# Peptides against a protein of PDB entry 1Y0J: the designs that were tried, part 65

Target 1, 39 residues: chain A of PDB entry 1Y0J
Amino acid sequence: EARECVNCGATATPLWRRDRTGHYLCNACGLYHKMNGQN

## One batch from the design tools (peptide; made by RFdiffusion4, then SolubleMPNN)

Design b2_p27_6_s4 (from b2_p27_6, 18 letters changed)
Fold by OpenDDE base, seed 1:
Formats: structure tokens, sequence, C-alpha cells
Structure b2_p27_6_s4 (fold): chain B 39 residues (1-39), chain A 27 residues (1-27)
């Protein structure tokens, strides 16, 4: 029902992001993933 | 990966499981 970050399970975030395969990440996890190549 | 609060994640997964079970039971 509620979208959640596939990494940390967060259901609320200022901005939803997506990884290379389309999985939803919260803003924090998405930025971390982008900078480090993985969560 | 970005640091995860394992207890928070566990609660979220439990809620997902409960929701799924409720949906199956109601069907």
Amino acid sequence: as target 1 above (39 residues)
Amino acid sequence: PYPVDPERLARQRAREAARAEAERAAA
C-alpha cells in the first residue's frame, strides 16, 4: 500500500529516488547509493 | 549501504506481513 525505501524501509522522505534497476529509495539512501555505488 | 535501524526495519516488515495476511484472509 505505502511505498517504502527498499534499503531502510522508510515510508516518508522529502524526495523519492530510484536506483539503476528502478527500485525506490528514500532521498538519503538514494544519495548514498549514488555516491558509493551501493547502499 | 546507508545505515539502517534494524528494529525500525523489522517493524516495517512486520506491518507489511500483517497487511498481506489481512488481505489474504479477507479474500
Scores: peptide ipSAE 0.173, ipTM 0.614, DockQ to the pose 0.189; fails the geometry check
Fold by OpenDDE base, seed 5:
Structure b2_p27_6_s4 (fold): chain B 39 residues (1-39), chain A 27 residues (1-27)
Amino acid sequence: as target 1 above (39 residues)
Amino acid sequence: PYPVDPERLARQRAREAARAEAERAAA
C-alpha cells in the first residue's frame, strides 16, 4: 500500500509531514498548513 | 489549498484500507 497525502492525494514527496493531529501530508501541503494554519 | 477535513480523511483511509486488503488477498 502506498501512503497518500490526506490533503491532495499525492503519493510521492521529498518529505512526509504530519499535521497537529498526526495526519500525513506531503511536504508542500505540510508547509502550507504550517504557514497558513490550514491547507 | 484543500482543508484537511474528516470527509477527505475518510476517503483517503478507505482507499488505503482497500489497497491493503487487496495486497493481503494477493498472496
Scores: peptide ipSAE 0.141, ipTM 0.587, DockQ to the pose 0.311
Fold by OpenDDE base, seed 2:
Structure b2_p27_6_s4 (fold): chain B 39 residues (1-39), chain A 27 residues (1-27)
Amino acid sequence: as target 1 above (39 residues)
Amino acid sequence: PYPVDPERLARQRAREAARAEAERAAA
């Protein structure tokens, strides 16, 4: 088992982030989500 | 959303499903 970004499936990232509902996002997807409100 | 590699995502979802099934079978 490995953590993965719920948006893109990435399993490695410089920094794990989370969306408003607690889903794990890679750094890139997390930043995109933060900027746009969604992935 | 941020661009997604559909092949990569599909592989990961398949692995997730397999792990989930294994967990259910073990319970």
Scores: peptide ipSAE 0.168, ipTM 0.613, DockQ to the pose 0.229; fails the geometry check
Fold by OpenDDE base, seed 3:
Structure b2_p27_6_s4 (fold): chain B 39 residues (1-39), chain A 27 residues (1-27)
Amino acid sequence: as target 1 above (39 residues)
Amino acid sequence: PYPVDPERLARQRAREAARAEAERAAA
């Protein structure tokens, strides 16, 4: 029911991000993915 | 380090769902 990070399952984050295909990522996972191309 | 690729994620979640269903059916 609540939005969750597709990578880690977190339901709360200071900033929601999206990967290149539109999946929602928490801030931490999104930054990691951006830097490394994967989580 | 967890899946972001949609196909990979879908397979993983499908397995989780199948396991949950099997567990419920066995009870």
Scores: peptide ipSAE 0.126, ipTM 0.540, DockQ to the pose 0.183; fails the geometry check

Design b2_p27_7_s1 (from b2_p27_7, 17 letters changed)
Fold by OpenDDE base, seed 2:
Structure b2_p27_7_s1 (fold): chain B 39 residues (1-39), chain A 27 residues (1-27)
Amino acid sequence: as target 1 above (39 residues)
Amino acid sequence: EEVPGPKLSEEERKEMNEFLEEYLKKK
C-alpha cells in the first residue's frame, strides 16, 4: 500500500500527521490546517 | 476522502517544513 496526504497528494514527508478523522496529512498540510484551525 | 481546504504547492510545502525545522531547533 501507498500512503499519501489527503490534502496535497504528497507521498513523502518528514512527519506524517492525521486529521481528526484519521486521514493522513503531510507535515506541511497538517501544520497549515492546524494554524488555520481546520481539520 | 480529501481534506477540504487550499492545496499547498511544492514550494509552500518546502517553506512550511523549513519553518518547522527552525522552530524545533530553538525549542
Scores: peptide ipSAE 0.063, ipTM 0.553, DockQ to the pose 0.150
Fold by OpenDDE base, seed 3:
Order: structure tokens, then sequence, then C-alpha cells
Structure b2_p27_7_s1 (fold): chain B 39 residues (1-39), chain A 27 residues (1-27)
């Protein structure tokens, strides 16, 4: 089972997050978008 | 939804998240 961040392409992260449409984001990108109101 | 990545303890995950949050805030 492989997973990839739809934003940066990372394949490893301490915590996988999902955007509002269900796509996977690494923790860093998830937090970034959350803090900037993008995802 | 949140799904754990590599096997990290809850404490390790929390520390990592705190680091990332602070890092992003400073950027």
Amino acid sequence: as target 1 above (39 residues)
Amino acid sequence: EEVPGPKLSEEERKEMNEFLEEYLKKK
C-alpha cells in the first residue's frame, strides 16, 4: 500500500491528512494549507 | 481524517507536529 501527497509528492510523513475532497496530503502540506486556508 | 505514517509513538507524532506548526508559523 503506497500513498503519495497530492501537493508535494512525498511518500512518507509522520501523519497523513486528507483534504476536503478526500485526497491525501503529508502532514507538512496539510498543515500549510490549513494555516493558509487553502485546503 | 488523519492516518498515521511510519510507526511513531503518539508522543513522537505530537512533537513532530508541534515542530512543523512552529516552523510554518515562522515562515
Scores: peptide ipSAE 0.034, ipTM 0.479, DockQ to the pose 0.059
Fold by OpenDDE base, seed 5:
Formats: C-alpha cells, sequence, structure tokens
Structure b2_p27_7_s1 (fold): chain B 39 residues (1-39), chain A 27 residues (1-27)
C-alpha cells in the first residue's frame, strides 16, 4: 500500500526517510526535522 | 534515515494511520 509521511501526510516523495522511532517521513519533512534538530 | 524498498504493507499502513490520527489530533 501507499506510504504516508507522519508529518504532512504526503504519499509521494523523491526519497522516504524514517525517524528514530521508525515512523516514515517524506524527504522534505525529514530534511526539515533534521535542519531543526527534531529528527 | 533513508528508507529504500517497497511501500508499507497493509499491516504497517494500519499502524501508521493509527499513529498519524493521534499525531494530527495533537497538532
Amino acid sequence: as target 1 above (39 residues)
Amino acid sequence: EEVPGPKLSEEERKEMNEFLEEYLKKK
């Protein structure tokens, strides 16, 4: 099935990422969290 | 962390959606 970003709900992204607890993030949200020290 | 591979399975999707619902509820 389609994957969803736990931050924005996006179902499509150039690259899927995962936070330390295993939840999926789209590339944009993953990078955003990384930049802000949130992930 | 990069996550290669296929999309979530139905089981994983179910767990993800449950988490998402609670996550968004707190936003």
Scores: peptide ipSAE 0.028, ipTM 0.462, DockQ to the pose 0.050
Fold by OpenDDE base, seed 1:
Structure b2_p27_7_s1 (fold): chain B 39 residues (1-39), chain A 27 residues (1-27)
Amino acid sequence: as target 1 above (39 residues)
Amino acid sequence: EEVPGPKLSEEERKEMNEFLEEYLKKK
């Protein structure tokens, strides 16, 4: 299986990020959650 | 397990990534 963002389901991104519990997020979703205090 | 909180659509994700790419190019 391909890695996917747990927020939007994207399988490709310039930078993979992780939330505080280790789940993978694409760059955009990771930044969104970080900026909103939820990552 | 899915990340809790608001979810971004493909369009919102695309727009944000495009903005970031352009921003980084300018800097």
Scores: peptide ipSAE 0.073, ipTM 0.549, DockQ to the pose 0.163; fails the geometry check

Design b2_p27_7_s2 (from b2_p27_7, 16 letters changed)
Fold by OpenDDE base, seed 2:
Parts: structure tokens; C-alpha cells; sequence
Structure b2_p27_7_s2 (fold): chain B 39 residues (1-39), chain A 27 residues (1-27)
């Protein structure tokens, strides 16, 4: 199987992150949501 | 969120990347 970011669909990232409910986010999207207080 | 929202389109992803680049430039 393959993991993908629930926000952008990316399947590769230097660091996988997770939101408060456990969904996977790529590093970029994780940082984006962190900065905007979203997700 | 408890349930993932709609994924970003290629255009929206580009906009996010531009925003991130701008933030990094301010550091």
C-alpha cells in the first residue's frame, strides 16, 4: 500500500505529520495548517 | 478535523507553496 497526505495527495515527504485525529499530512501541509491554525 | 476535507487542487497546492516560501523568506 501507499500513504498519502489527506490535504494535497502527496505520497512522499521528508517528514510525515499527523493531525489531531490521526490523519496523515505531508510536512508542507502540516506546517501550513500549523501556521494558519487550521485542520 | 475528525473527517478530512477536500484535497487541494494543483493550483491550490501551488498557492500554498508560494505562501510557505514567503514565510520562509521572512525568517
Amino acid sequence: as target 1 above (39 residues)
Amino acid sequence: PEVPGPKLSPEERAEMNAFLAEMLAKQ
Scores: peptide ipSAE 0.067, ipTM 0.562, DockQ to the pose 0.401
Fold by OpenDDE base, seed 4:
Structure b2_p27_7_s2 (fold): chain B 39 residues (1-39), chain A 27 residues (1-27)
Amino acid sequence: as target 1 above (39 residues)
Amino acid sequence: PEVPGPKLSPEERAEMNAFLAEMLAKQ
């Protein structure tokens, strides 16, 4: 079970991010959440 | 949120990618 983005399921990204509670997000989803204030 | 919501569908993922690309292109 490799690491995966909790938002889109991606298993590869140029930069792993984490949300406020420590869940892993790919770079794109992390930026999207930051821009939209979502989940 | 304390726990993540449902994962995006492939289509939703594509739409998000397109949005981000558009934002970057405008900078």
Scores: peptide ipSAE 0.082, ipTM 0.574, DockQ to the pose 0.383; fails the geometry check
Fold by OpenDDE base, seed 1:
Structure b2_p27_7_s2 (fold): chain B 39 residues (1-39), chain A 27 residues (1-27)
Amino acid sequence: as target 1 above (39 residues)
Amino acid sequence: PEVPGPKLSPEERAEMNAFLAEMLAKQ
């Protein structure tokens, strides 16, 4: 059991982010979705 | 602090992950 990015499945990242619903995103996916307004 | 990182789409990131996993599997 390890934390996973709900978007891409990555299990490691320099920075875990969360969306407004509390789902965990890796840094890359979090930044992407922040910029594009999608998840 | 916030860490700069690649700004990949979900699909691009998944492709990257798959590539890396494949490389690891071949070691």
Scores: peptide ipSAE 0.092, ipTM 0.581, DockQ to the pose 0.059
Fold by OpenDDE base, seed 3:
Structure b2_p27_7_s2 (fold): chain B 39 residues (1-39), chain A 27 residues (1-27)
Amino acid sequence: as target 1 above (39 residues)
Amino acid sequence: PEVPGPKLSPEERAEMNAFLAEMLAKQ
């Protein structure tokens, strides 16, 4: 199985990020949630 | 280093992914 962003399901990103609980987020979702104080 | 942000929001990307998945499921 391919890695997926837990937020949007994307399988490719220029930079994988991780939330505070260790779940993977694509760069887009990671930045968005960082800016909005959520995840 | 931090990569520049995207043009699509997470919600927009999720909607696009869901749509594509749905269309492919019909085939």
Scores: peptide ipSAE 0.086, ipTM 0.574, DockQ to the pose 0.048

Design b2_p27_7_s3 (from b2_p27_7, 15 letters changed)
Fold by OpenDDE base, seed 2:
Structure b2_p27_7_s3 (fold): chain B 39 residues (1-39), chain A 27 residues (1-27)
Amino acid sequence: as target 1 above (39 residues)
Amino acid sequence: PEVPGPKLSEEERKEMNAFLEEYLAKL
């Protein structure tokens, strides 16, 4: 069992984030979506 | 989108992480 970013598939990140639906996102993808208003 | 947005390369991911670290360092 290994957590994965639902967007990029990364299994490791400095900070796990979650999207509005509760899915896990790596820090980078979370920030990316936040900045672009996409997810 | 709920799930899959644009895929980020390893480099882009590292850059985004670096951005956060730099931002936090200034606080």
Scores: peptide ipSAE 0.090, ipTM 0.599, DockQ to the pose 0.143; fails the geometry check
Fold by OpenDDE base, seed 4:
Formats: C-alpha cells, sequence, structure tokens
Structure b2_p27_7_s3 (fold): chain B 39 residues (1-39), chain A 27 residues (1-27)
C-alpha cells in the first residue's frame, strides 16, 4: 500500500518525482532517467 | 509498473542521493 519508486522500489526519498505517464520515481532515479534521456 | 531504460538498484540510488546531499552542502 506504500508508495514505491517504479525503478528501484524505494519507499522513501527526499523528493518524489513522476514520469511522463504518471508513475512515481524517487529523486535519484528520476534524475538518472532525465540525464540519460530515458523515461 | 516498469519505467523504460536502465534500472538502478537501491544501493545505486542511495549513493546518488548521498552525492547530491554532499554537493548541496558545499554550495
Amino acid sequence: as target 1 above (39 residues)
Amino acid sequence: PEVPGPKLSEEERKEMNAFLEEYLAKL
């Protein structure tokens, strides 16, 4: 029931992000995908 | 659901966040 990053499974993060389709990403994974042009 | 592209492990995520926190502390 807890929110999870769809990339790494983290349940806690300094900043929740969302991809273009609305899936939740932790801050680190969101930045990783942005820097690598992947989402 | 899955996000396209390379997947990061929890450990890689923690390392990235630790780097960012240190970077911000030096600003």
Scores: peptide ipSAE 0.088, ipTM 0.585, DockQ to the pose 0.158
Fold by OpenDDE base, seed 5:
Structure b2_p27_7_s3 (fold): chain B 39 residues (1-39), chain A 27 residues (1-27)
Amino acid sequence: as target 1 above (39 residues)
Amino acid sequence: PEVPGPKLSEEERKEMNAFLEEYLAKL
């Protein structure tokens, strides 16, 4: 099973993050959205 | 984020990951 970032589609990342509803985000997208206050 | 949003470039993605690696290296 391959996990995938719901935002960019990446299947590999140094650190998997998860949003409030349980969707997986790669580290980059997680940090990006956190800094921009979105999603 | 609850739903997909703005996308970052591959360069930005690489930079964000590199930042994390650097941070971890200092621990």
Scores: peptide ipSAE 0.228, ipTM 0.707, DockQ to the pose 0.134; fails the geometry check
Fold by OpenDDE base, seed 3:
Structure b2_p27_7_s3 (fold): chain B 39 residues (1-39), chain A 27 residues (1-27)
Amino acid sequence: as target 1 above (39 residues)
Amino acid sequence: PEVPGPKLSEEERKEMNAFLEEYLAKL
């Protein structure tokens, strides 16, 4: 029922992020992929 | 899905967030 990070499945995060196509990522996963040049 | 590469576990996610919170607290 709750929103989920498409990377790790987390349902809660200090800041929801979104990729270019609109998929939701938790803050940590969003930053992880940004750091590794993955979008 | 659209995001390629390795997936983070719950533990890894929590560790990353904990690090960031600690870092921000020192600013």
Scores: peptide ipSAE 0.096, ipTM 0.597, DockQ to the pose 0.149

Design b2_p27_7_s4 (from b2_p27_7, 14 letters changed)
Fold by OpenDDE base, seed 3:
Structure b2_p27_7_s4 (fold): chain B 39 residues (1-39), chain A 27 residues (1-27)
Amino acid sequence: as target 1 above (39 residues)
Amino acid sequence: PYIPGPKLSEEEREEMRAFLREMEEKR
């Protein structure tokens, strides 16, 4: 199986990130999450 | 589960996915 960003569903990214609970995010979604906190 | 992120339309989200795929292919 392929990894997916839990927010946007992207399967590819220059850098995989994770939130504080371990969910995988693409770079773009991860940066937004980090900078703005929980939506 | 789902984490709320950038406030994008579905179209903008699809464009973002396409962009990210393109960036990965350049590696």
Scores: peptide ipSAE 0.060, ipTM 0.549, DockQ to the pose 0.093
Fold by OpenDDE base, seed 4:
Structure b2_p27_7_s4 (fold): chain B 39 residues (1-39), chain A 27 residues (1-27)
Amino acid sequence: as target 1 above (39 residues)
Amino acid sequence: PYIPGPKLSEEEREEMRAFLREMEEKR
């Protein structure tokens, strides 16, 4: 039972983030969304 | 900590994985 970024599949990150439905994103993918204005 | 929005495309996801590998290499 390992946590995975639902976007890129990474299993480790300095900061886990979540989408609106609670799915986990790694920090990099979360920041990518933030920087590109994706909601 | 909560990020709305759609997931990356497969191509963008692969680029992100490459980015993560690069960042790990720099650690």
Scores: peptide ipSAE 0.064, ipTM 0.561, DockQ to the pose 0.172; fails the geometry check
Fold by OpenDDE base, seed 2:
Structure b2_p27_7_s4 (fold): chain B 39 residues (1-39), chain A 27 residues (1-27)
Amino acid sequence: as target 1 above (39 residues)
Amino acid sequence: PYIPGPKLSEEEREEMRAFLREMEEKR
């Protein structure tokens, strides 16, 4: 199995993040959701 | 896996993937 960002599907990122539900997000998508205060 | 709520648009997602691939390539 390979980890993927649940938003953009990226399989590699400088820093993996997770939402409140535990789903993985790449750094960029994680910051996007963080800035918008939404999952 | 799926995150309910707002998502990047298809175009934004593609740009994001391209950016990340570029970053990885530069490593």
Scores: peptide ipSAE 0.055, ipTM 0.554, DockQ to the pose 0.155; fails the geometry check
Fold by OpenDDE base, seed 1:
Structure b2_p27_7_s4 (fold): chain B 39 residues (1-39), chain A 27 residues (1-27)
Amino acid sequence: as target 1 above (39 residues)
Amino acid sequence: PYIPGPKLSEEEREEMRAFLREMEEKR
């Protein structure tokens, strides 16, 4: 199965990110996490 | 963005995930 964001389930993104535990996040979810400092 | 259970209901969590998905589509 294709990579997907562990938060929103998106399968395509301009930039894949990883959280501190190594899970893949789409760009939007990764930025949300970065901006708010919480999962 | 994982939204801990004690903070939001399942419905609220789903709404947040939908919002983030929409943001990704718009970027």
Scores: peptide ipSAE 0.040, ipTM 0.550, DockQ to the pose 0.134; fails the geometry check

Design b2_p27_8_s1 (from b2_p27_8, 12 letters changed)
Fold by OpenDDE base, seed 4:
Structure b2_p27_8_s1 (fold): chain B 39 residues (1-39), chain A 27 residues (1-27)
Amino acid sequence: as target 1 above (39 residues)
Amino acid sequence: RRERARAEMERLLAELGAALREPRPPE
């Protein structure tokens, strides 16, 4: 029902991000993806 | 005794909170 980060499963975050394919990531996981350019 | 336990829990929660503020690697 609630949105979840596809990486860590968090249901709450200061900022929802999305990966290149549109899957939702929490802010922390999304920043990791962006910094490293890959999962 | 309860006060020490509470303080310990608060320290652990603070450390967990700090860890969660860092970008997280893939699980």
Scores: peptide ipSAE 0.150, ipTM 0.610, DockQ to the pose 0.050
Fold by OpenDDE base, seed 2:
Structure b2_p27_8_s1 (fold): chain B 39 residues (1-39), chain A 27 residues (1-27)
Amino acid sequence: as target 1 above (39 residues)
Amino acid sequence: RRERARAEMERLLAELGAALREPRPPE
């Protein structure tokens, strides 16, 4: 089993991030979430 | 002519690169 981005479902990313609730996000989704405050 | 074509291609590639670098919006 592999980790998945909770937003887009990607299983591979240059950098795993996490949202404010601790859910894993790929780098791209995490950056968007940070910039806009929501996923 | 070749210079204009090259410049256009360079702009297209730069724009594609910029699009790829933008954060992905929520699905």
Scores: peptide ipSAE 0.158, ipTM 0.610, DockQ to the pose 0.050
Fold by OpenDDE base, seed 5:
Structure b2_p27_8_s1 (fold): chain B 39 residues (1-39), chain A 27 residues (1-27)
Amino acid sequence: as target 1 above (39 residues)
Amino acid sequence: RRERARAEMERLLAELGAALREPRPPE
């Protein structure tokens, strides 16, 4: 098993995040969602 | 010693670069 960001496919990130539905996002994608109300 | 130090620095810089990456829009 290898965790990957559901948005960009990245497998390495300083911090794993999750969206409202529980899908894993890398730090960058997760922050974008949070800042723009997509989370 | 130089090679070990260089490798450690390269790993650190790569990690810092990733941490400072700007938020990415949906793809």
Scores: peptide ipSAE 0.155, ipTM 0.608, DockQ to the pose 0.044
Fold by OpenDDE base, seed 1:
Structure b2_p27_8_s1 (fold): chain B 39 residues (1-39), chain A 27 residues (1-27)
Amino acid sequence: as target 1 above (39 residues)
Amino acid sequence: RRERARAEMERLLAELGAALREPRPPE
């Protein structure tokens, strides 16, 4: 039932992030997508 | 005593690991 990072499946993170489509990402995965995404 | 010391070290290592954590690519 716990929230999961859509990329790595982590259920715990110091900061939940969301991509442009609203997918929940852990801090690490969210940062990767932010830095490597097309902005 | 040894267990206490180990626990403290493990906490420090966990914090260090978190500090060194890099963003993860898509899986």
Scores: peptide ipSAE 0.150, ipTM 0.604, DockQ to the pose 0.044

Design b2_p27_8_s2 (from b2_p27_8, 14 letters changed)
Fold by OpenDDE base, seed 5:
Structure b2_p27_8_s2 (fold): chain B 39 residues (1-39), chain A 27 residues (1-27)
Amino acid sequence: as target 1 above (39 residues)
Amino acid sequence: KEKEALEKMKELLAELGAELQPPRPPE
């Protein structure tokens, strides 16, 4: 039942983020999405 | 204003996180 980043599959991160669709992303992947918008 | 405090904490964590973990492109 461990949460996973939908982009890289990481199960641990200093900060869980969510994309515009509500899916969970680790901090690193989430920041990339925010900085680049699409994808 | 607990909600406001929570949001501010999230912002601080985001900044700290950005410093510790650079953004990763999609795999």
Scores: peptide ipSAE 0.127, ipTM 0.564, DockQ to the pose 0.055
Fold by OpenDDE base, seed 3:
Structure b2_p27_8_s2 (fold): chain B 39 residues (1-39), chain A 27 residues (1-27)
Amino acid sequence: as target 1 above (39 residues)
Amino acid sequence: KEKEALEKMKELLAELGAELQPPRPPE
């Protein structure tokens, strides 16, 4: 039903991001993954 | 009118706050 960040479970974010495998991440988690090579 | 303006401001600030959240490590 509702989209969720695969990292923290958040259902709302100003900007949805995606990891290299296509899974959705909230803005904050997506930025962390990118910065640490975990995207 | 002022009530509506304040509510819109509250929503805008909430969205801004979410955008300013620091990156979160994996759990």
Scores: peptide ipSAE 0.144, ipTM 0.572, DockQ to the pose 0.043
Fold by OpenDDE base, seed 1:
Structure b2_p27_8_s2 (fold): chain B 39 residues (1-39), chain A 27 residues (1-27)
Amino acid sequence: as target 1 above (39 residues)
Amino acid sequence: KEKEALEKMKELLAELGAELQPPRPPE
Protein backbone atom coordinates (compact mmCIF):
# COMPACT_ATOMS: atom_id res chain seq x y z
CA GLU B 1 0.00 0.00 0.00
CA ALA B 2 0.97 3.66 -0.33
CA ARG B 3 3.12 4.69 2.63
CA GLU B 4 4.03 8.34 3.15
CA CYS B 5 6.50 10.22 5.32
CA VAL B 6 4.47 12.08 7.95
CA ASN B 7 6.85 15.03 7.72
CA CYS B 8 7.45 15.66 4.01
CA GLY B 9 4.95 13.35 2.33
CA ALA B 10 7.57 11.38 0.40
CA THR B 11 6.30 8.02 -0.85
CA ALA B 12 9.71 6.54 -1.63
CA THR B 13 12.95 6.42 0.35
CA PRO B 14 16.09 4.26 0.60
CA LEU B 15 15.10 3.38 4.16
CA TRP B 16 11.85 3.81 6.04
CA ARG B 17 12.19 4.96 9.64
CA ARG B 18 9.74 5.56 12.46
CA ASP B 19 9.53 8.13 15.24
CA ARG B 20 8.98 7.33 18.92
CA THR B 21 5.22 7.20 18.39
CA GLY B 22 5.46 4.85 15.45
CA HIS B 23 4.78 7.29 12.61
CA TYR B 24 6.65 6.57 9.38
CA LEU B 25 9.39 8.93 8.23
CA CYS B 26 11.60 8.84 5.15
CA ASN B 27 15.30 8.32 5.80
CA ALA B 28 16.19 12.02 5.66
CA CYS B 29 13.41 13.19 7.97
CA GLY B 30 13.94 10.30 10.34
CA LEU B 31 17.63 11.03 10.69
CA TYR B 32 16.96 14.67 11.50
CA HIS B 33 14.46 13.81 14.21
CA LYS B 34 16.77 11.23 15.73
CA MET B 35 19.75 13.58 15.77
CA ASN B 36 17.78 16.39 17.38
CA GLY B 37 15.74 14.32 19.79
CA GLN B 38 12.52 15.13 17.97
CA ASN B 39 9.74 12.62 17.51
CA LYS A 1 23.01 -0.35 -26.63
CA GLU A 2 24.70 2.82 -25.46
CA LYS A 3 21.43 4.61 -24.79
CA GLU A 4 20.28 1.80 -22.53
CA ALA A 5 23.55 1.82 -20.62
CA LEU A 6 23.30 5.56 -20.08
CA GLU A 7 19.76 5.26 -18.75
CA LYS A 8 20.81 2.56 -16.30
CA MET A 9 23.70 4.72 -15.13
CA LYS A 10 21.34 7.66 -14.63
CA GLU A 11 19.03 5.52 -12.53
CA LEU A 12 21.90 4.28 -10.36
CA LEU A 13 23.12 7.83 -9.80
CA ALA A 14 19.62 8.92 -8.83
CA GLU A 15 19.36 6.11 -6.30
CA LEU A 16 22.77 6.93 -4.87
CA GLY A 17 21.80 10.58 -4.66
CA ALA A 18 18.70 9.72 -2.67
CA GLU A 19 20.78 7.72 -0.22
CA LEU A 20 23.10 10.68 0.27
CA GLN A 21 20.35 13.20 1.03
CA PRO A 22 21.03 15.19 4.20
CA PRO A 23 18.59 15.05 7.11
CA ARG A 24 15.59 17.35 6.66
CA PRO A 25 14.08 19.50 9.42
CA PRO A 26 10.34 19.49 10.12
CA GLU A 27 8.24 21.26 7.49
Scores: peptide ipSAE 0.151, ipTM 0.583, DockQ to the pose 0.043
Fold by OpenDDE base, seed 4:
Structure b2_p27_8_s2 (fold): chain B 39 residues (1-39), chain A 27 residues (1-27)
Amino acid sequence: as target 1 above (39 residues)
Amino acid sequence: KEKEALEKMKELLAELGAELQPPRPPE
């Protein structure tokens, strides 16, 4: 399995996050999504 | 299957971290 951020495609991150629909996001994209409601 | 167990633990910790860590700029 090779997990990827659904927003930027990154395969490595200090902290994996998930959006409200369960998709995996890297830390940066996840934080952006949380703050703005969308990537 | 220690490797798989470790990966599952990392995912759980990441999910908990996403919930518990305050928003901050990415490094």
Scores: peptide ipSAE 0.101, ipTM 0.514, DockQ to the pose 0.034

Design b2_p27_8_s3 (from b2_p27_8, 15 letters changed)
Fold by OpenDDE base, seed 3:
Structure b2_p27_8_s3 (fold): chain B 39 residues (1-39), chain A 27 residues (1-27)
Amino acid sequence: as target 1 above (39 residues)
Amino acid sequence: REEKAREEMLRLLKELGAELQPPRPPE
């Protein structure tokens, strides 16, 4: 599959994260959004 | 063997994903 981070479009990450609505984020973007409370 | 295990773990993490729980806005 070609899963993509909804934030940056990355297709590879050591850990896929999902927001409360189920959208996939790469690890980096997930952490960034969590840190800034915007996801 | 270690490399195979690492690849498998990464694949599983990708497939399963991890829930992200950002802070909720005040009520």
Scores: peptide ipSAE 0.065, ipTM 0.437, DockQ to the pose 0.038
Fold by OpenDDE base, seed 2:
Structure b2_p27_8_s3 (fold): chain B 39 residues (1-39), chain A 27 residues (1-27)
Amino acid sequence: as target 1 above (39 residues)
Amino acid sequence: REEKAREEMLRLLKELGAELQPPRPPE
């Protein structure tokens, strides 16, 4: 029941992020989407 | 059950028009 990034599947990250609808993203994926104006 | 939950999440993201991308490479 470990938390997992919905984008890349990572289970470990220095910071868990959440998109506008509450889905969990690792820090890297969260920043990637933010930089591209996505989720 | 965890796999079913993951698949459901991916389905919902698709329905919302969200396109998943690989993580941004480190600078």
Scores: peptide ipSAE 0.112, ipTM 0.580, DockQ to the pose 0.076
Fold by OpenDDE base, seed 5:
Parts: C-alpha cells; structure tokens; sequence
Structure b2_p27_8_s3 (fold): chain B 39 residues (1-39), chain A 27 residues (1-27)
C-alpha cells in the first residue's frame, strides 16, 4: 500500500499535504498550488 | 479487500483532482 498524490501520482514525497477537500498532495504539488493561489 | 477499496478511492480522488496542475518546470 502506497499513498499517491492525486495530482501527479507520486508515491513518495518529503512531506504529504492535503488540500482543502482532503485530497492528498505531494509536497511539490501542494506548494505549487499554494504559491499560485489555487489551493 | 482493503487494498481494493483504497485503490478505488484513490482513483476517484484523482479524477476529482483533475483541475489541479502539476508543478511547472523551472525557468
């Protein structure tokens, strides 16, 4: 069993994040959307 | 059973997250 980023499908990340709706995002995708005001 | 349920949930979450975009490559 491996968690995966709902955006890019990555299964490994230095830090798992979750968006406002509870979806799991890898660190990179989470930061991307926070920095661009999309999540 | 547990793994199948998890995979189905992940699939659905991925579809719901279709509006998200991966990080853009560095400039």
Amino acid sequence: as target 1 above (39 residues)
Amino acid sequence: REEKAREEMLRLLKELGAELQPPRPPE
Scores: peptide ipSAE 0.109, ipTM 0.542, DockQ to the pose 0.073
Fold by OpenDDE base, seed 4:
Structure b2_p27_8_s3 (fold): chain B 39 residues (1-39), chain A 27 residues (1-27)
Amino acid sequence: as target 1 above (39 residues)
Amino acid sequence: REEKAREEMLRLLKELGAELQPPRPPE
């Protein structure tokens, strides 16, 4: 089983990130989340 | 086990509506 980004579904990323609620995000989506202050 | 949890979470998030948008591709 492979981890997935809860936003885009990616299963591979240079760095796994996590939002404040614990959801796993790929680096790209994590940065987007951080920049826009979403969720 | 963890896969089932993730799949359920993804399903719920889809039903509730996506709060995050995919980052735009670099120019």
Scores: peptide ipSAE 0.115, ipTM 0.572, DockQ to the pose 0.077

Design b2_p27_8_s4 (from b2_p27_8, 10 letters changed)
Fold by OpenDDE base, seed 4:
Structure b2_p27_8_s4 (fold): chain B 39 residues (1-39), chain A 27 residues (1-27)
Amino acid sequence: as target 1 above (39 residues)
Amino acid sequence: REAAAREARDRLLAELGAREQEPRPPE
C-alpha cells in the first residue's frame, strides 16, 4: 500500500503535506489548501 | 558516502521543486 493524496490520488510528490485533520495531501493540493484555507 | 551525497542532493531538489509547483484546486 502506498500513500495517496486525499484530493487527487497522487502517490508521488516532492513534499507530503497534511490538512487540519491530518489527512495527507500532495504538495500541489496542499499549497492550494494553505492559500485558500480549503480543499 | 557517495550515496549520502546523492540523497542530500535529491532532498534539496525535492524542496526546490515543492517551492516552484503550482497549487492544484480541489477535484
Scores: peptide ipSAE 0.417, ipTM 0.793, DockQ to the pose 0.043
Fold by OpenDDE base, seed 5:
Structure b2_p27_8_s4 (fold): chain B 39 residues (1-39), chain A 27 residues (1-27)
Amino acid sequence: as target 1 above (39 residues)
Amino acid sequence: REAAAREARDRLLAELGAREQEPRPPE
């Protein structure tokens, strides 16, 4: 049960982030969310 | 100690890489 990005399914990332609901995003997906306010 | 030093280096490099990574749009 490896951790996965809820958007792209990636299991490895330089930095785990979280969305508004607390679910995990990889760094790349989380950066998009942070910069644009949505994912 | 060399192994510990390599691990610390890798953590730092990962943090730096996080700053450089291109954002990925939603699927």
Scores: peptide ipSAE 0.433, ipTM 0.801, DockQ to the pose 0.043
Fold by OpenDDE base, seed 1:
Structure b2_p27_8_s4 (fold): chain B 39 residues (1-39), chain A 27 residues (1-27)
Amino acid sequence: as target 1 above (39 residues)
Amino acid sequence: REAAAREARDRLLAELGAREQEPRPPE
């Protein structure tokens, strides 16, 4: 099965990111998390 | 093969531009 962003459910992204606890985020959601400390 | 090369190039460009993507808030 395809990987999904834990926030928005996206299955495609330019870059997979992770939050501090290891959850996978798409690039857009991960960028927000990085900039604001949460997502 | 040409199509595969173009696809690989496009993926690379997308990755290189990843930081330019608009951040998405939590939903």
Scores: peptide ipSAE 0.428, ipTM 0.798, DockQ to the pose 0.044
Fold by OpenDDE base, seed 2:
Structure b2_p27_8_s4 (fold): chain B 39 residues (1-39), chain A 27 residues (1-27)
Amino acid sequence: as target 1 above (39 residues)
Amino acid sequence: REAAAREARDRLLAELGAREQEPRPPE
């Protein structure tokens, strides 16, 4: 319950993503991770 | 029928919009 982005703590996003270790990221944080390899 | 088509279009546009969102750096 109450999923949160592991980076910014957001609880709502247009698209939930996951980092390479399986942690949930909001769309914006996930996009950064994808582009730069880390977050 | 037209309502279903509009809903499908809106879902696609929302998904495309997600790709256009500004990336957020780590905090």
Scores: peptide ipSAE 0.424, ipTM 0.797, DockQ to the pose 0.042

